# Ledger of designs, part 4: peptides against a protein of PDB entry 8RAJ

Target 1, 54 residues: chain A of PDB entry 8RAJ
Amino acid sequence: LPAENEDPDKAVVDLHRSPPKTKDPDLTPSGIIAKVKAGDMTQETARELLLAMR

## One batch from the design tools (peptide; aimed at target 1 I33 L51)

Design b1_p11_3_s4 (made by RFdiffusion4, then SolubleMPNN; from b1_p11_3, 7 letters changed)
Fold by OpenDDE base, seed 4:
Structure b1_p11_3_s4 (fold): chain B 54 residues (1-54), chain A 11 residues (1-11)
Amino acid sequence: as target 1 above (54 residues)
Amino acid sequence: SVDEELDAALA
């Protein structure tokens, strides 16, 4: 089975992990929305992230 | 709702 090259730079934000303490600009509400628009995040994942930030 | 906000932002 080819090892799926999980691109290590795609931080799969595991929503089941503690919200990253990092002020990652990519994890701002605007950054999340931008990722969804870019096709880099599912709308469902974005929804869960945005809810967790409230 | 978050869904409505997402829909509005993605529109």
Scores: peptide ipSAE 0.169, ipTM 0.731, DockQ to the pose 0.774
OpenDDE base, seeds 1, 2, 3, 5: peptide ipSAE 0.159, 0.162, 0.169, 0.163; ipTM 0.724, 0.729, 0.732, 0.728

Design b1_p11_4 (made by RFdiffusion4)
Pose (drawn by RFdiffusion4):
Structure b1_p11_4 (pose): chain A 54 residues (1-54), chain P 11 residues (1-11)
Amino acid sequence: as target 1 above (54 residues)
Amino acid sequence: AEEALEELAKL
Protein backbone atom coordinates (compact mmCIF):
# COMPACT_ATOMS: atom_id res chain seq x y z
CA LEU A 1 0.00 0.00 0.00
CA PRO A 2 1.49 3.40 -1.14
CA ALA A 3 1.34 5.35 2.14
CA GLU A 4 3.87 8.26 1.98
CA ASN A 5 5.18 6.99 -1.39
CA GLU A 6 7.71 8.71 -3.75
CA ASP A 7 6.67 11.20 -6.49
CA PRO A 8 4.52 9.83 -9.44
CA ASP A 9 6.88 11.19 -12.15
CA LYS A 10 9.38 8.29 -11.63
CA ALA A 11 11.85 10.17 -9.39
CA VAL A 12 14.71 8.64 -7.26
CA VAL A 13 16.02 5.96 -9.71
CA ASP A 14 18.72 4.50 -7.35
CA LEU A 15 16.96 1.39 -5.88
CA HIS A 16 17.05 -2.41 -6.69
CA ARG A 17 20.89 -2.70 -6.35
CA SER A 18 22.51 -6.20 -6.14
CA PRO A 19 24.81 -7.32 -3.25
CA PRO A 20 28.69 -7.55 -3.64
CA LYS A 21 30.29 -10.59 -5.32
CA THR A 22 31.05 -13.68 -3.12
CA LYS A 23 32.62 -16.06 -5.76
CA ASP A 24 36.06 -17.09 -7.11
CA PRO A 25 36.51 -17.38 -10.95
CA ASP A 26 39.00 -20.33 -10.83
CA LEU A 27 39.25 -23.44 -8.59
CA THR A 28 40.71 -27.00 -8.60
CA PRO A 29 38.33 -29.97 -9.22
CA SER A 30 39.66 -31.41 -5.94
CA GLY A 31 38.46 -28.18 -4.27
CA ILE A 32 34.97 -28.62 -5.83
CA ILE A 33 34.73 -32.24 -4.45
CA ALA A 34 36.04 -31.00 -1.04
CA LYS A 35 33.26 -28.30 -0.90
CA VAL A 36 30.60 -31.06 -1.52
CA LYS A 37 32.16 -33.40 1.04
CA ALA A 38 32.15 -30.52 3.57
CA GLY A 39 28.41 -29.87 2.86
CA ASP A 40 29.28 -26.29 1.75
CA MET A 41 28.00 -26.78 -1.88
CA THR A 42 25.33 -28.87 -3.68
CA GLN A 43 26.25 -31.63 -6.21
CA GLU A 44 24.18 -29.57 -8.74
CA THR A 45 26.35 -26.42 -8.45
CA ALA A 46 29.56 -28.49 -8.13
CA ARG A 47 28.84 -30.40 -11.36
CA GLU A 48 28.01 -27.06 -13.09
CA LEU A 49 31.44 -25.63 -12.12
CA LEU A 50 33.29 -28.85 -13.20
CA LEU A 51 31.55 -28.77 -16.65
CA ALA A 52 33.01 -25.23 -17.09
CA MET A 53 36.59 -26.40 -16.07
CA ARG A 54 36.93 -29.76 -18.01
CA ALA P 1 37.65 -32.28 -14.06
CA GLU P 2 36.33 -35.42 -15.81
CA GLU P 3 37.71 -37.57 -12.97
CA ALA P 4 36.11 -35.29 -10.50
CA LEU P 5 32.73 -35.62 -12.27
CA GLU P 6 33.02 -39.42 -12.04
CA GLU P 7 33.88 -39.12 -8.34
CA LEU P 8 30.93 -36.72 -7.80
CA ALA P 9 28.56 -39.22 -9.40
CA LYS P 10 29.59 -41.77 -6.73
CA LEU P 11 28.85 -39.50 -3.86

Design b1_p11_4_s1 (made by RFdiffusion4, then SolubleMPNN; from b1_p11_4 with A9D)
Fold by OpenDDE base, seed 3:
Structure b1_p11_4_s1 (fold): chain B 54 residues (1-54), chain A 11 residues (1-11)
Amino acid sequence: as target 1 above (54 residues)
Amino acid sequence: AEEALEELDKL
């Protein structure tokens, strides 16, 4: 079975990288909160993302 | 985003 090497480096949202002009449907305010509740995002990263959307 | 910040503060 090919191990899906999901590069762990692609899951790190680099806040200093130019925001992808792609409307990531998972980067909605509700999607961010859902990721925190799932344990897939820290509260700190979620706070920074939500503040950048104001 | 404001409502989500208020929800985040409750987690």
Scores: peptide ipSAE 0.609, ipTM 0.914, DockQ to the pose 0.707
OpenDDE base, seeds 1, 2, 4, 5: peptide ipSAE 0.604, 0.604, 0.603, 0.604; ipTM 0.914, 0.913, 0.913, 0.913

Design b1_p11_4_s2 (made by RFdiffusion4, then SolubleMPNN; from b1_p11_4 with E3K A9D)
Fold by OpenDDE base, seed 5:
Structure b1_p11_4_s2 (fold): chain B 54 residues (1-54), chain A 11 residues (1-11)
Amino acid sequence: as target 1 above (54 residues)
Amino acid sequence: AEKALEELDKL
């Protein structure tokens, strides 16, 4: 059986590659908190993103 | 962002 490497399209919010698109609902302050609560983002990454948006 | 930082600290 081919292991479908479903690379989970973890939208790795690469802080280095592009400024967060202010239009991405997932990159709003509320969206960031929602991702942390869902386990899709670490608290550390969320903190860095939120600090960069301040 | 400030309110979200405060919410994040409570998680």
Scores: peptide ipSAE 0.625, ipTM 0.918, DockQ to the pose 0.696
OpenDDE base, seeds 1, 2, 3, 4: peptide ipSAE 0.624, 0.624, 0.624, 0.620; ipTM 0.917, 0.917, 0.918, 0.917

Design b1_p11_5 (made by RFdiffusion4)
Pose (drawn by RFdiffusion4):
Structure b1_p11_5 (pose): chain A 54 residues (1-54), chain P 11 residues (1-11)
Amino acid sequence: as target 1 above (54 residues)
Amino acid sequence: EEAEELVEELE
């Protein structure tokens, strides 16, 4: 509900920003398997990263 | 959709 909302002319275009990056661009396959064995990553995401590195 | 139109009319 638009109680005390911003101006109707589409002012204040500085919202919807994403959070900072929390990823590394390069890893060992052994490190991918270790992350799954530790429960810190799903087999889905791990397989996705290994298909990019093979 | 109808609820978004009503919110836009109120804005």

Design b1_p11_5_s1 (made by RFdiffusion4, then SolubleMPNN; from b1_p11_5, 4 letters changed)
Fold by OpenDDE base, seed 5:
Structure b1_p11_5_s1 (fold): chain B 54 residues (1-54), chain A 11 residues (1-11)
Amino acid sequence: as target 1 above (54 residues)
Amino acid sequence: EEAEELLRRLR
């Protein structure tokens, strides 16, 4: 069976990990909204991340 | 500031 390459590059944003100070465009306020609009992030997760950036 | 505007757009 081909190992399902679960893309290890989907940085599962660990909500319990301090947001990495990495300029991950995906973790910027704009990147978070882009993910919510794409359906790749829940509104609740986006809210928690945006509150942690405040 | 950006995060608060964004939180408002999610509502």
Scores: peptide ipSAE 0.268, ipTM 0.814, DockQ to the pose 0.014
OpenDDE base, seeds 1, 2, 3, 4: peptide ipSAE 0.262, 0.260, 0.259, 0.262; ipTM 0.812, 0.811, 0.815, 0.816

Design b1_p11_5_s2 (made by RFdiffusion4, then SolubleMPNN; from b1_p11_5, 7 letters changed)
Fold by OpenDDE base, seed 5:
Order: sequence, then C-alpha cells, then structure tokens
Structure b1_p11_5_s2 (fold): chain B 54 residues (1-54), chain A 11 residues (1-11)
Amino acid sequence: as target 1 above (54 residues)
Amino acid sequence: DEELEKFLELH
C-alpha cells in the first residue's frame, strides 16, 4: 500500500499558538486572504487570524 | 492594511 504521505508540512495554523514570527508568506494578511480565495482556508479561520494580526 | 479591513467588512 503506498504510504499516504499526508503532507505533514501543511502547517495547520494552530490558532492557540502565537503565529510563528516566521515571515511565512502564507501567514501574512495577503497570504491568508489568498488561501481563502483558493478555498484552502475557511473565512472564519481567516477572520480570527487577521484579527490577531491587527 | 486596506485589504485586511475590506476582508473583515465582507466576512
């Protein structure tokens, strides 16, 4: 059986973890909005993340 | 950030 490489590198943005101070382009306001537009993030999760960055 | 404010107004 091919090992389902569940990509462990989809950084599940742990809402309870202080966003890593990594310049992760995916965790910028523009990166979050881009993920929502792509269907890769919920609007609710994006709202919580964006409010925490304000 | 204008894009952030616009997102929060719509969602």
Scores: peptide ipSAE 0.320, ipTM 0.793, DockQ to the pose 0.014
OpenDDE base, seeds 1, 2, 3, 4: peptide ipSAE 0.313, 0.314, 0.312, 0.312; ipTM 0.790, 0.790, 0.789, 0.789

Design b1_p11_5_s3 (made by RFdiffusion4, then SolubleMPNN; from b1_p11_5, 6 letters changed)
Fold by OpenDDE base, seed 5:
Structure b1_p11_5_s3 (fold): chain B 54 residues (1-54), chain A 11 residues (1-11)
Amino acid sequence: as target 1 above (54 residues)
Amino acid sequence: KELERLYELLR
């Protein structure tokens, strides 16, 4: 049975790969404005969130 | 546009 040499060097999980900064688009001023325009957020909640970012 | 909407939300 030929042992398939799975090259162990290809599994270098770069532990130093900064996780993609998933800037939750929803937590940006632009994302909050988009939610209010879509009807998914109240203007009051958006105001509170935007003021907390100041 | 976005900035105007931001001001409308903060008002």
Scores: peptide ipSAE 0.156, ipTM 0.747, DockQ to the pose 0.008
OpenDDE base, seeds 1, 2, 3, 4: peptide ipSAE 0.150, 0.140, 0.151, 0.153; ipTM 0.728, 0.726, 0.736, 0.729

Design b1_p11_5_s4 (made by RFdiffusion4, then SolubleMPNN; from b1_p11_5, 6 letters changed)
Fold by OpenDDE base, seed 5:
Structure b1_p11_5_s4 (fold): chain B 54 residues (1-54), chain A 11 residues (1-11)
Amino acid sequence: as target 1 above (54 residues)
Amino acid sequence: EAAEEALRKLR
């Protein structure tokens, strides 16, 4: 059976991917906090992203 | 900055 790796369409915020030039509302400081609160992002990843935005 | 406020909310 092909495991359909349904890679859940979690926008994997790849820290190494050039920040999408689109104002992804999910990559705003508020969006990052919302993702952490929803359990969609780790606190560590959120910290790294927010530090890179500073 | 909004990022610094967000970093404070993560603590």
Scores: peptide ipSAE 0.613, ipTM 0.919, DockQ to the pose 0.015
OpenDDE base, seeds 1, 2, 3, 4: peptide ipSAE 0.609, 0.611, 0.610, 0.610; ipTM 0.918, 0.918, 0.919, 0.918

Design b1_p11_6 (made by RFdiffusion4)
Pose (drawn by RFdiffusion4):
Structure b1_p11_6 (pose): chain A 54 residues (1-54), chain P 11 residues (1-11)
Amino acid sequence: as target 1 above (54 residues)
Amino acid sequence: EEIEELEELAA
């Protein structure tokens, strides 16, 4: 509900910003398996990263 | 099984 909303002319275009990056671009396969064994990553995401490194 | 699949890919 638009109580006290911004101007109707599409002012203040500075919203919807993403959060900072929390990823590393390069890893060892052993490190991928270790993340799954630690419960810190799913087998789905781990397999996706290994398919990019093989 | 999941670890085995990952080890196959890591080979």

Design b1_p11_6_s1 (made by RFdiffusion4, then SolubleMPNN; from b1_p11_6, 4 letters changed)
Fold by OpenDDE base, seed 2:
Structure b1_p11_6_s1 (fold): chain B 54 residues (1-54), chain A 11 residues (1-11)
Amino acid sequence: as target 1 above (54 residues)
Amino acid sequence: DDIAELEALAA
């Protein structure tokens, strides 16, 4: 019986893999402004985020 | 909404 080589290339989720720096494009200054323009963020929240990034 | 203020903060 051919042993089904289920290749146990179970991607070892390297728990020490630094979470991909999700450069959350939404957290860039330009991304924040884009969210405000789209109505997905208030101007007040955007202002607080932009000030915190300085 | 003053987007210009936010753009100035983002610069």
Scores: peptide ipSAE 0.571, ipTM 0.890, DockQ to the pose 0.673
OpenDDE base, seeds 1, 3, 4, 5: peptide ipSAE 0.544, 0.549, 0.547, 0.549; ipTM 0.885, 0.886, 0.884, 0.886

Design b1_p11_6_s2 (made by RFdiffusion4, then SolubleMPNN; from b1_p11_6, 3 letters changed)
Fold by OpenDDE base, seed 3:
Structure b1_p11_6_s2 (fold): chain B 54 residues (1-54), chain A 11 residues (1-11)
Amino acid sequence: as target 1 above (54 residues)
Amino acid sequence: DDIEELEALAA
């Protein structure tokens, strides 16, 4: 049986999606850095996100 | 460190 790796909570950060008006705490600059430190986000993705927020 | 670069971008 294929393991249903339903990780429903992977917020797929679509860089091409209009910035969600919702303050997702996981998408704050500090939240992005925390994800990189945890190994849950690549440094490249984090860099692109942080630059897009400026 | 590459993390320190990201921290500088986040400031």
Scores: peptide ipSAE 0.539, ipTM 0.883, DockQ to the pose 0.767
OpenDDE base, seeds 1, 2, 4, 5: peptide ipSAE 0.532, 0.535, 0.537, 0.534; ipTM 0.882, 0.883, 0.883, 0.882

Design b1_p11_6_s3 (made by RFdiffusion4, then SolubleMPNN; from b1_p11_6, 5 letters changed)
Fold by OpenDDE base, seed 2:
Structure b1_p11_6_s3 (fold): chain B 54 residues (1-54), chain A 11 residues (1-11)
Amino acid sequence: as target 1 above (54 residues)
Amino acid sequence: DDIEELRKLAE
């Protein structure tokens, strides 16, 4: 049975693929604040993250 | 209000 030539080019992680917009809704300023309100993040951690995003 | 400080940092 001919081995299906899995085109090895599909495994090239395009390093130029814009990092998937990690729409980590959790890493947006609004998402960070939402986590603090939910009790899933400390205020101090949120402050550090928000300052690092500036 | 701790959330108000975070809001100001997010602006």
Scores: peptide ipSAE 0.521, ipTM 0.878, DockQ to the pose 0.732
OpenDDE base, seeds 1, 3, 4, 5: peptide ipSAE 0.507, 0.513, 0.504, 0.506; ipTM 0.873, 0.875, 0.871, 0.872

Design b1_p11_6_s4 (made by RFdiffusion4, then SolubleMPNN; from b1_p11_6, 3 letters changed)
Fold by OpenDDE base, seed 4:
Structure b1_p11_6_s4 (fold): chain B 54 residues (1-54), chain A 11 residues (1-11)
Amino acid sequence: as target 1 above (54 residues)
Amino acid sequence: DAIEELEKLAA
């Protein structure tokens, strides 16, 4: 049975990691809010990210 | 404001 390649590249947003040089579309304010709505990010983590972008 | 929009999701 083909092992379902669970794409391990769910970009774990590490707040302590160096800012990605590439504009990650998932790290835009709209992308962050979309992740929270999808249940893929906590409101607290989203708040911290959005504050860091302000 | 994205933070304001985020706060509305918790209400």
Scores: peptide ipSAE 0.505, ipTM 0.883, DockQ to the pose 0.154
OpenDDE base, seeds 1, 2, 3, 5: peptide ipSAE 0.499, 0.501, 0.502, 0.498; ipTM 0.881, 0.882, 0.882, 0.880

Design b1_p11_7 (made by RFdiffusion4)
Pose (drawn by RFdiffusion4):
Structure b1_p11_7 (pose): chain A 54 residues (1-54), chain P 11 residues (1-11)
Amino acid sequence: as target 1 above (54 residues)
Amino acid sequence: TVDEYMAEELA
């Protein structure tokens, strides 16, 4: 509900920003398996990263 | 394959 909403002319275009990056671009396959064994990553995401590194 | 490698390492 638009109680006390912004102007109707599409002012204040500075919203919807994404959070900072929390990823590394390069890893060892052993490190991928270790992340799964530690429960810190799913087999789905781990397999996706290994397919990009093979 | 990646699937065989993961199956071996996570066994």

Design b1_p11_7_s1 (made by RFdiffusion4, then SolubleMPNN; from b1_p11_7, 3 letters changed)
Fold by OpenDDE base, seed 3:
Structure b1_p11_7_s1 (fold): chain B 54 residues (1-54), chain A 11 residues (1-11)
Amino acid sequence: as target 1 above (54 residues)
Amino acid sequence: SVDDYMAEKLA
């Protein structure tokens, strides 16, 4: 069964489940912030991703 | 928070 909160047209990111793909367009700083604004990512996950990219 | 991170990076 598909996850209830998955969008098949968007990348699902879980930092603790698998390493993020560096070339994923949704994993730019701007993309991450946009996901949080849209309610598609928690602030905590976004923080961890952004810190890992510095 | 994300906002705190951004504030720190831009400081």
Scores: peptide ipSAE 0.498, ipTM 0.870, DockQ to the pose 0.159
OpenDDE base, seeds 1, 2, 4, 5: peptide ipSAE 0.494, 0.488, 0.487, 0.481; ipTM 0.862, 0.865, 0.865, 0.866

Design b1_p11_7_s2 (made by RFdiffusion4, then SolubleMPNN; from b1_p11_7, 3 letters changed)
Fold by OpenDDE base, seed 2:
Structure b1_p11_7_s2 (fold): chain B 54 residues (1-54), chain A 11 residues (1-11)
Amino acid sequence: as target 1 above (54 residues)
Amino acid sequence: SVDEFMAEQLA
């Protein structure tokens, strides 16, 4: 059976942690929106992250 | 679009 390689390195973005370092491409506004579109992030979480980046 | 989504989240 092909091992579903769940990429263990999917950094769970903790909203309660320090504002995301801009160096993480997944934490850019575009990256956040891409995660929402992919179903990997809730719209509410995305809202909070985007507001924190402003 | 990305821009529209951002605008909605920031409004």
Scores: peptide ipSAE 0.104, ipTM 0.677, DockQ to the pose 0.162
OpenDDE base, seeds 1, 3, 4, 5: peptide ipSAE 0.102, 0.100, 0.100, 0.101; ipTM 0.660, 0.665, 0.675, 0.668

Design b1_p11_7_s3 (made by RFdiffusion4, then SolubleMPNN; from b1_p11_7, 4 letters changed)
Fold by OpenDDE base, seed 5:
Structure b1_p11_7_s3 (fold): chain B 54 residues (1-54), chain A 11 residues (1-11)
Amino acid sequence: as target 1 above (54 residues)
Amino acid sequence: SVDEYLEEQLA
């Protein structure tokens, strides 16, 4: 049976998670915006993340 | 503001 390549669970952006030590491109401002545009993140979550980076 | 930035980028 073809191993269902489970799409690696997109790293759930947890606001309470310690800032990823690894430069997750998905957690850059541009990455966050891209996620919102893709429908993978709410504007509210994006706002909170961006504010946390300020 | 962050809101303005989001509005600009997501518009």
Scores: peptide ipSAE 0.149, ipTM 0.702, DockQ to the pose 0.654
OpenDDE base, seeds 1, 2, 3, 4: peptide ipSAE 0.144, 0.148, 0.135, 0.143; ipTM 0.697, 0.699, 0.692, 0.695

Design b1_p11_7_s4 (made by RFdiffusion4, then SolubleMPNN; from b1_p11_7 with T1S E9K)
Fold by OpenDDE base, seed 2:
Structure b1_p11_7_s4 (fold): chain B 54 residues (1-54), chain A 11 residues (1-11)
Amino acid sequence: as target 1 above (54 residues)
Amino acid sequence: SVDEYMAEKLA
């Protein structure tokens, strides 16, 4: 069975490649508020996060 | 609420 030539160049994790800003939807203001409404975040934590985003 | 807070800050 032909060994799938894994291109060794793909294994180089560019540490300087800013991880795609996976905009953690949970870190948007809307996401934070949604978490609070869902009971997954305290209002105080949400407040702190929202202030930090300002 | 957080919602009220955001509304206040974004207004």
Scores: peptide ipSAE 0.509, ipTM 0.870, DockQ to the pose 0.089
OpenDDE base, seeds 1, 3, 4, 5: peptide ipSAE 0.493, 0.501, 0.477, 0.492; ipTM 0.860, 0.870, 0.864, 0.869

Design b1_p11_8 (made by RFdiffusion4)
Pose (drawn by RFdiffusion4):
Structure b1_p11_8 (pose): chain A 54 residues (1-54), chain P 11 residues (1-11)
Amino acid sequence: as target 1 above (54 residues)
Amino acid sequence: EEIEELEELAE
């Protein structure tokens, strides 16, 4: 509900910003398996990363 | 099984 909303002319275009990056671009396969064994990553995401590194 | 699959891919 638009109580006290911004101007109707599409002012203040500075919203919807993403959060900072929390990833590393390069890893060992052993480190991928270790993340799954630790419960810190799903088998789905781990397999996706290994398919990019093989 | 999931670990085996990941080990195969790590080869």

Design b1_p11_8_s1 (made by RFdiffusion4, then SolubleMPNN; from b1_p11_8, 6 letters changed)
Fold by OpenDDE base, seed 3:
Structure b1_p11_8_s1 (fold): chain B 54 residues (1-54), chain A 11 residues (1-11)
Amino acid sequence: as target 1 above (54 residues)
Amino acid sequence: DGLAELEALAA
């Protein structure tokens, strides 16, 4: 069975990169919480992102 | 709970 090629283009959120244009649904407050719940983001990183968006 | 605190920050 062909190994499902995990899409390598998972947008790595680089905190040191210029804030991406706000239209990325994965970078909404709700999207950040969803990533933490899925184990794809640490609570510490999520906290920093959420505070920066306020 | 750390998750509850994050949810409060996201609100």
Scores: peptide ipSAE 0.591, ipTM 0.906, DockQ to the pose 0.728
OpenDDE base, seeds 1, 2, 4, 5: peptide ipSAE 0.580, 0.581, 0.586, 0.583; ipTM 0.904, 0.905, 0.906, 0.906

Design b1_p11_8_s2 (made by RFdiffusion4, then SolubleMPNN; from b1_p11_8, 5 letters changed)
Fold by OpenDDE base, seed 3:
Structure b1_p11_8_s2 (fold): chain B 54 residues (1-54), chain A 11 residues (1-11)
Amino acid sequence: as target 1 above (54 residues)
Amino acid sequence: DAIAELEKLAA
């Protein structure tokens, strides 16, 4: 099966895969909001992440 | 509040 070139730059943060690492810039509140604005994350996923980080 | 900012994106 062709390795789907999942662009490593699309760090889709899946809540089920890893707990939010506070030191990951992609998992900071600002990073999450930026991903939503870019269309790289759904609003629903972002909401769940932000609630888990509170 | 980041959640409040997120909600503004849905408006």
Scores: peptide ipSAE 0.499, ipTM 0.881, DockQ to the pose 0.148
OpenDDE base, seeds 1, 2, 4, 5: peptide ipSAE 0.497, 0.497, 0.498, 0.498; ipTM 0.882, 0.881, 0.881, 0.882

Design b1_p11_8_s3 (made by RFdiffusion4, then SolubleMPNN; from b1_p11_8, 4 letters changed)
Fold by OpenDDE base, seed 3:
Structure b1_p11_8_s3 (fold): chain B 54 residues (1-54), chain A 11 residues (1-11)
Amino acid sequence: as target 1 above (54 residues)
Amino acid sequence: DDIAELEELAA
């Protein structure tokens, strides 16, 4: 069955990847919180990302 | 779902 559900626009946030030098607006603190509110990110992942940005 | 904790971490 072709995996029809590769949403190519899901930015897989790899926590082990070197911080992207690109200001991805979706990876700002406000963007992370917005994704959690929308149900597009878990609270746990958001917490880890926000802590790594400090 | 404690969004308030995340908002505190983001400040």
Scores: peptide ipSAE 0.534, ipTM 0.880, DockQ to the pose 0.708
OpenDDE base, seeds 1, 2, 4, 5: peptide ipSAE 0.528, 0.528, 0.532, 0.530; ipTM 0.879, 0.879, 0.880, 0.879

Design b1_p11_8_s4 (made by RFdiffusion4, then SolubleMPNN; from b1_p11_8, 3 letters changed)
Fold by OpenDDE base, seed 3:
Structure b1_p11_8_s4 (fold): chain B 54 residues (1-54), chain A 11 residues (1-11)
Amino acid sequence: as target 1 above (54 residues)
Amino acid sequence: KDIEELEELAK
């Protein structure tokens, strides 16, 4: 089976990782919603992130 | 998928 080359550059949003000092555009509210729409993030995780940013 | 709830939380 071809090893699905998991693109190592997929920014795994680790909630326990120190907030990246760099403004990761994928961690903006709009970026989070975009990930959910793409199927790259669960609605539950997105909800928790959005609540933490509020 | 309740995207509407997420869009409200994102505002």
Scores: peptide ipSAE 0.519, ipTM 0.880, DockQ to the pose 0.703
OpenDDE base, seeds 1, 2, 4, 5: peptide ipSAE 0.513, 0.511, 0.516, 0.517; ipTM 0.878, 0.879, 0.878, 0.881

## One batch from the design tools (peptide; aimed at target 1 I33 Q43 A46 L50)

Design b1_p12_1 (made by RFdiffusion4)
Pose (drawn by RFdiffusion4):
Structure b1_p12_1 (pose): chain A 54 residues (1-54), chain P 12 residues (1-12)
Amino acid sequence: as target 1 above (54 residues)
Amino acid sequence: AEEALEELAAMP
């Protein structure tokens, strides 16, 4: 509900910003398996990263 | 990476 909403002319275009990056671009396959064994990553995401590195 | 994919497929 638009109680005390911004102007109707589409002012203040500075919202919807994404959070900072929390990823590394390069890893060892052994490190991918270690992340799964530690429970810190799913087999889905781990397999996706290994398909990009093979 | 292929070896690691085989290992990952073999995991529970």

Design b1_p12_1_s1 (made by RFdiffusion4, then SolubleMPNN; from b1_p12_1 with A9D)
Fold by OpenDDE base, seed 5:
Structure b1_p12_1_s1 (fold): chain B 54 residues (1-54), chain A 12 residues (1-12)
Amino acid sequence: as target 1 above (54 residues)
Amino acid sequence: AEEALEELDAMP
């Protein structure tokens, strides 16, 4: 059985990657909060991202 | 981003 490596295309928000110039709705302040609420992002990572947007 | 930081800090 081919292990379908569904690499969950979890947009690994790499803090070292230049913010995608695309308005990724997932990288908006509201999108970050939504990911934390969904359990897809840690509060720590969300805090670092939101601070980098300030 | 500031409002989202406040919402994040209010999360348990």
Scores: peptide ipSAE 0.618, ipTM 0.916, DockQ to the pose 0.721
OpenDDE base, seeds 1, 2, 3, 4: peptide ipSAE 0.617, 0.614, 0.617, 0.613; ipTM 0.916, 0.916, 0.916, 0.915

Design b1_p12_1_s2 (made by RFdiffusion4, then SolubleMPNN; from b1_p12_1 with E3R A9D)
Fold by OpenDDE base, seed 1:
Formats: sequence, structure tokens, C-alpha cells
Structure b1_p12_1_s2 (fold): chain B 54 residues (1-54), chain A 12 residues (1-12)
Amino acid sequence: as target 1 above (54 residues)
Amino acid sequence: AERALEELDAMP
């Protein structure tokens, strides 16, 4: 199977691996919402991330 | 985060 070119910059935020660095623009509340709208994040993962930021 | 949760809940 051709390895789908996982763009290494599309870091799937593994919620189980270290608290997200709050300085990543992709992990801001707005960045999370943008990823969901782009189809790069599930609504469930986004919900868990946003709840952990409360 | 609250506003983003509200926006997330408004998504289809």
C-alpha cells in the first residue's frame, strides 16, 4: 500500500501524549475549531481538548 | 474555550 504521505506537520494531537503546548497556534481554541472545520480533527477530540483547557 | 465549545456544539 502506498504510505499515505502523512504530512509530518499534520501532527495528530495525541491527547494521551503530553499536555499540548499552549503556544501551538493549532491548539488554541480557534485553531481547534479551524481543524474541525477542515476535517483534520473530530468533534469529539476537539471537545476533549477544549474541556481540558477550561 | 467556552465560546469554542458553543461553536463546536453548533456544528452539524
Scores: peptide ipSAE 0.634, ipTM 0.920, DockQ to the pose 0.705
OpenDDE base, seeds 2, 3, 4, 5: peptide ipSAE 0.631, 0.626, 0.632, 0.632; ipTM 0.920, 0.919, 0.920, 0.921

Design b1_p12_1_s3 (made by RFdiffusion4, then SolubleMPNN; from b1_p12_1 with E3A A9D)
Fold by OpenDDE base, seed 2:
Structure b1_p12_1_s3 (fold): chain B 54 residues (1-54), chain A 12 residues (1-12)
Amino acid sequence: as target 1 above (54 residues)
Amino acid sequence: AEAALEELDAMP
């Protein structure tokens, strides 16, 4: 059985770290919402990220 | 971002 490589490199988006100047496709508004729907991000963290993009 | 905030607020 291939061990599901739960990549431990879930990039915890540190909101206190300067917003990544990288066009991380996962940091688009749609990408944030997709992570919340997947259970990979809390609604609180998503709210803070989306407010910082405004 | 506004539409995503609205969608987020509509989540249970």
Scores: peptide ipSAE 0.627, ipTM 0.919, DockQ to the pose 0.696
OpenDDE base, seeds 1, 3, 4, 5: peptide ipSAE 0.627, 0.627, 0.627, 0.627; ipTM 0.919, 0.919, 0.919, 0.919

Design b1_p12_1_s4 (made by RFdiffusion4, then SolubleMPNN; from b1_p12_1, 4 letters changed)
Fold by OpenDDE base, seed 3:
Structure b1_p12_1_s4 (fold): chain B 54 residues (1-54), chain A 12 residues (1-12)
Amino acid sequence: as target 1 above (54 residues)
Amino acid sequence: AEEALEILDSLP
């Protein structure tokens, strides 16, 4: 069975590494909220991202 | 973004 290479590069949204190109559907306001609900993003990181989109 | 901030603050 091919080992599922779970690429551990779950892109930690490094807020210091370039403004996220607004084209990632996962970085929409709704996508951010969905990640927090899934436990894939902290509420604090989500707040910072949403404030930067203001 | 404003509506999403309100939703975020309402999350447990």
Scores: peptide ipSAE 0.619, ipTM 0.913, DockQ to the pose 0.674
OpenDDE base, seeds 1, 2, 4, 5: peptide ipSAE 0.613, 0.611, 0.615, 0.615; ipTM 0.913, 0.914, 0.913, 0.914

Design b1_p12_2 (made by RFdiffusion4)
Pose (drawn by RFdiffusion4):
Structure b1_p12_2 (pose): chain A 54 residues (1-54), chain P 12 residues (1-12)
Amino acid sequence: as target 1 above (54 residues)
Amino acid sequence: EADAALEELATL
């Protein structure tokens, strides 16, 4: 509900910003398997990263 | 190494 909402002319275009990056661009396959074995990553995401590295 | 790791991941 638009109680005390911003101007109707589409002012204040500075919202919807994403959070900072929390990823590394390069890893060892051993490190991918270690992340799964530690429970810190899913087999889905791990397999996706290995398909990019093979 | 990545292919071996995919095989290992399939056994987990």

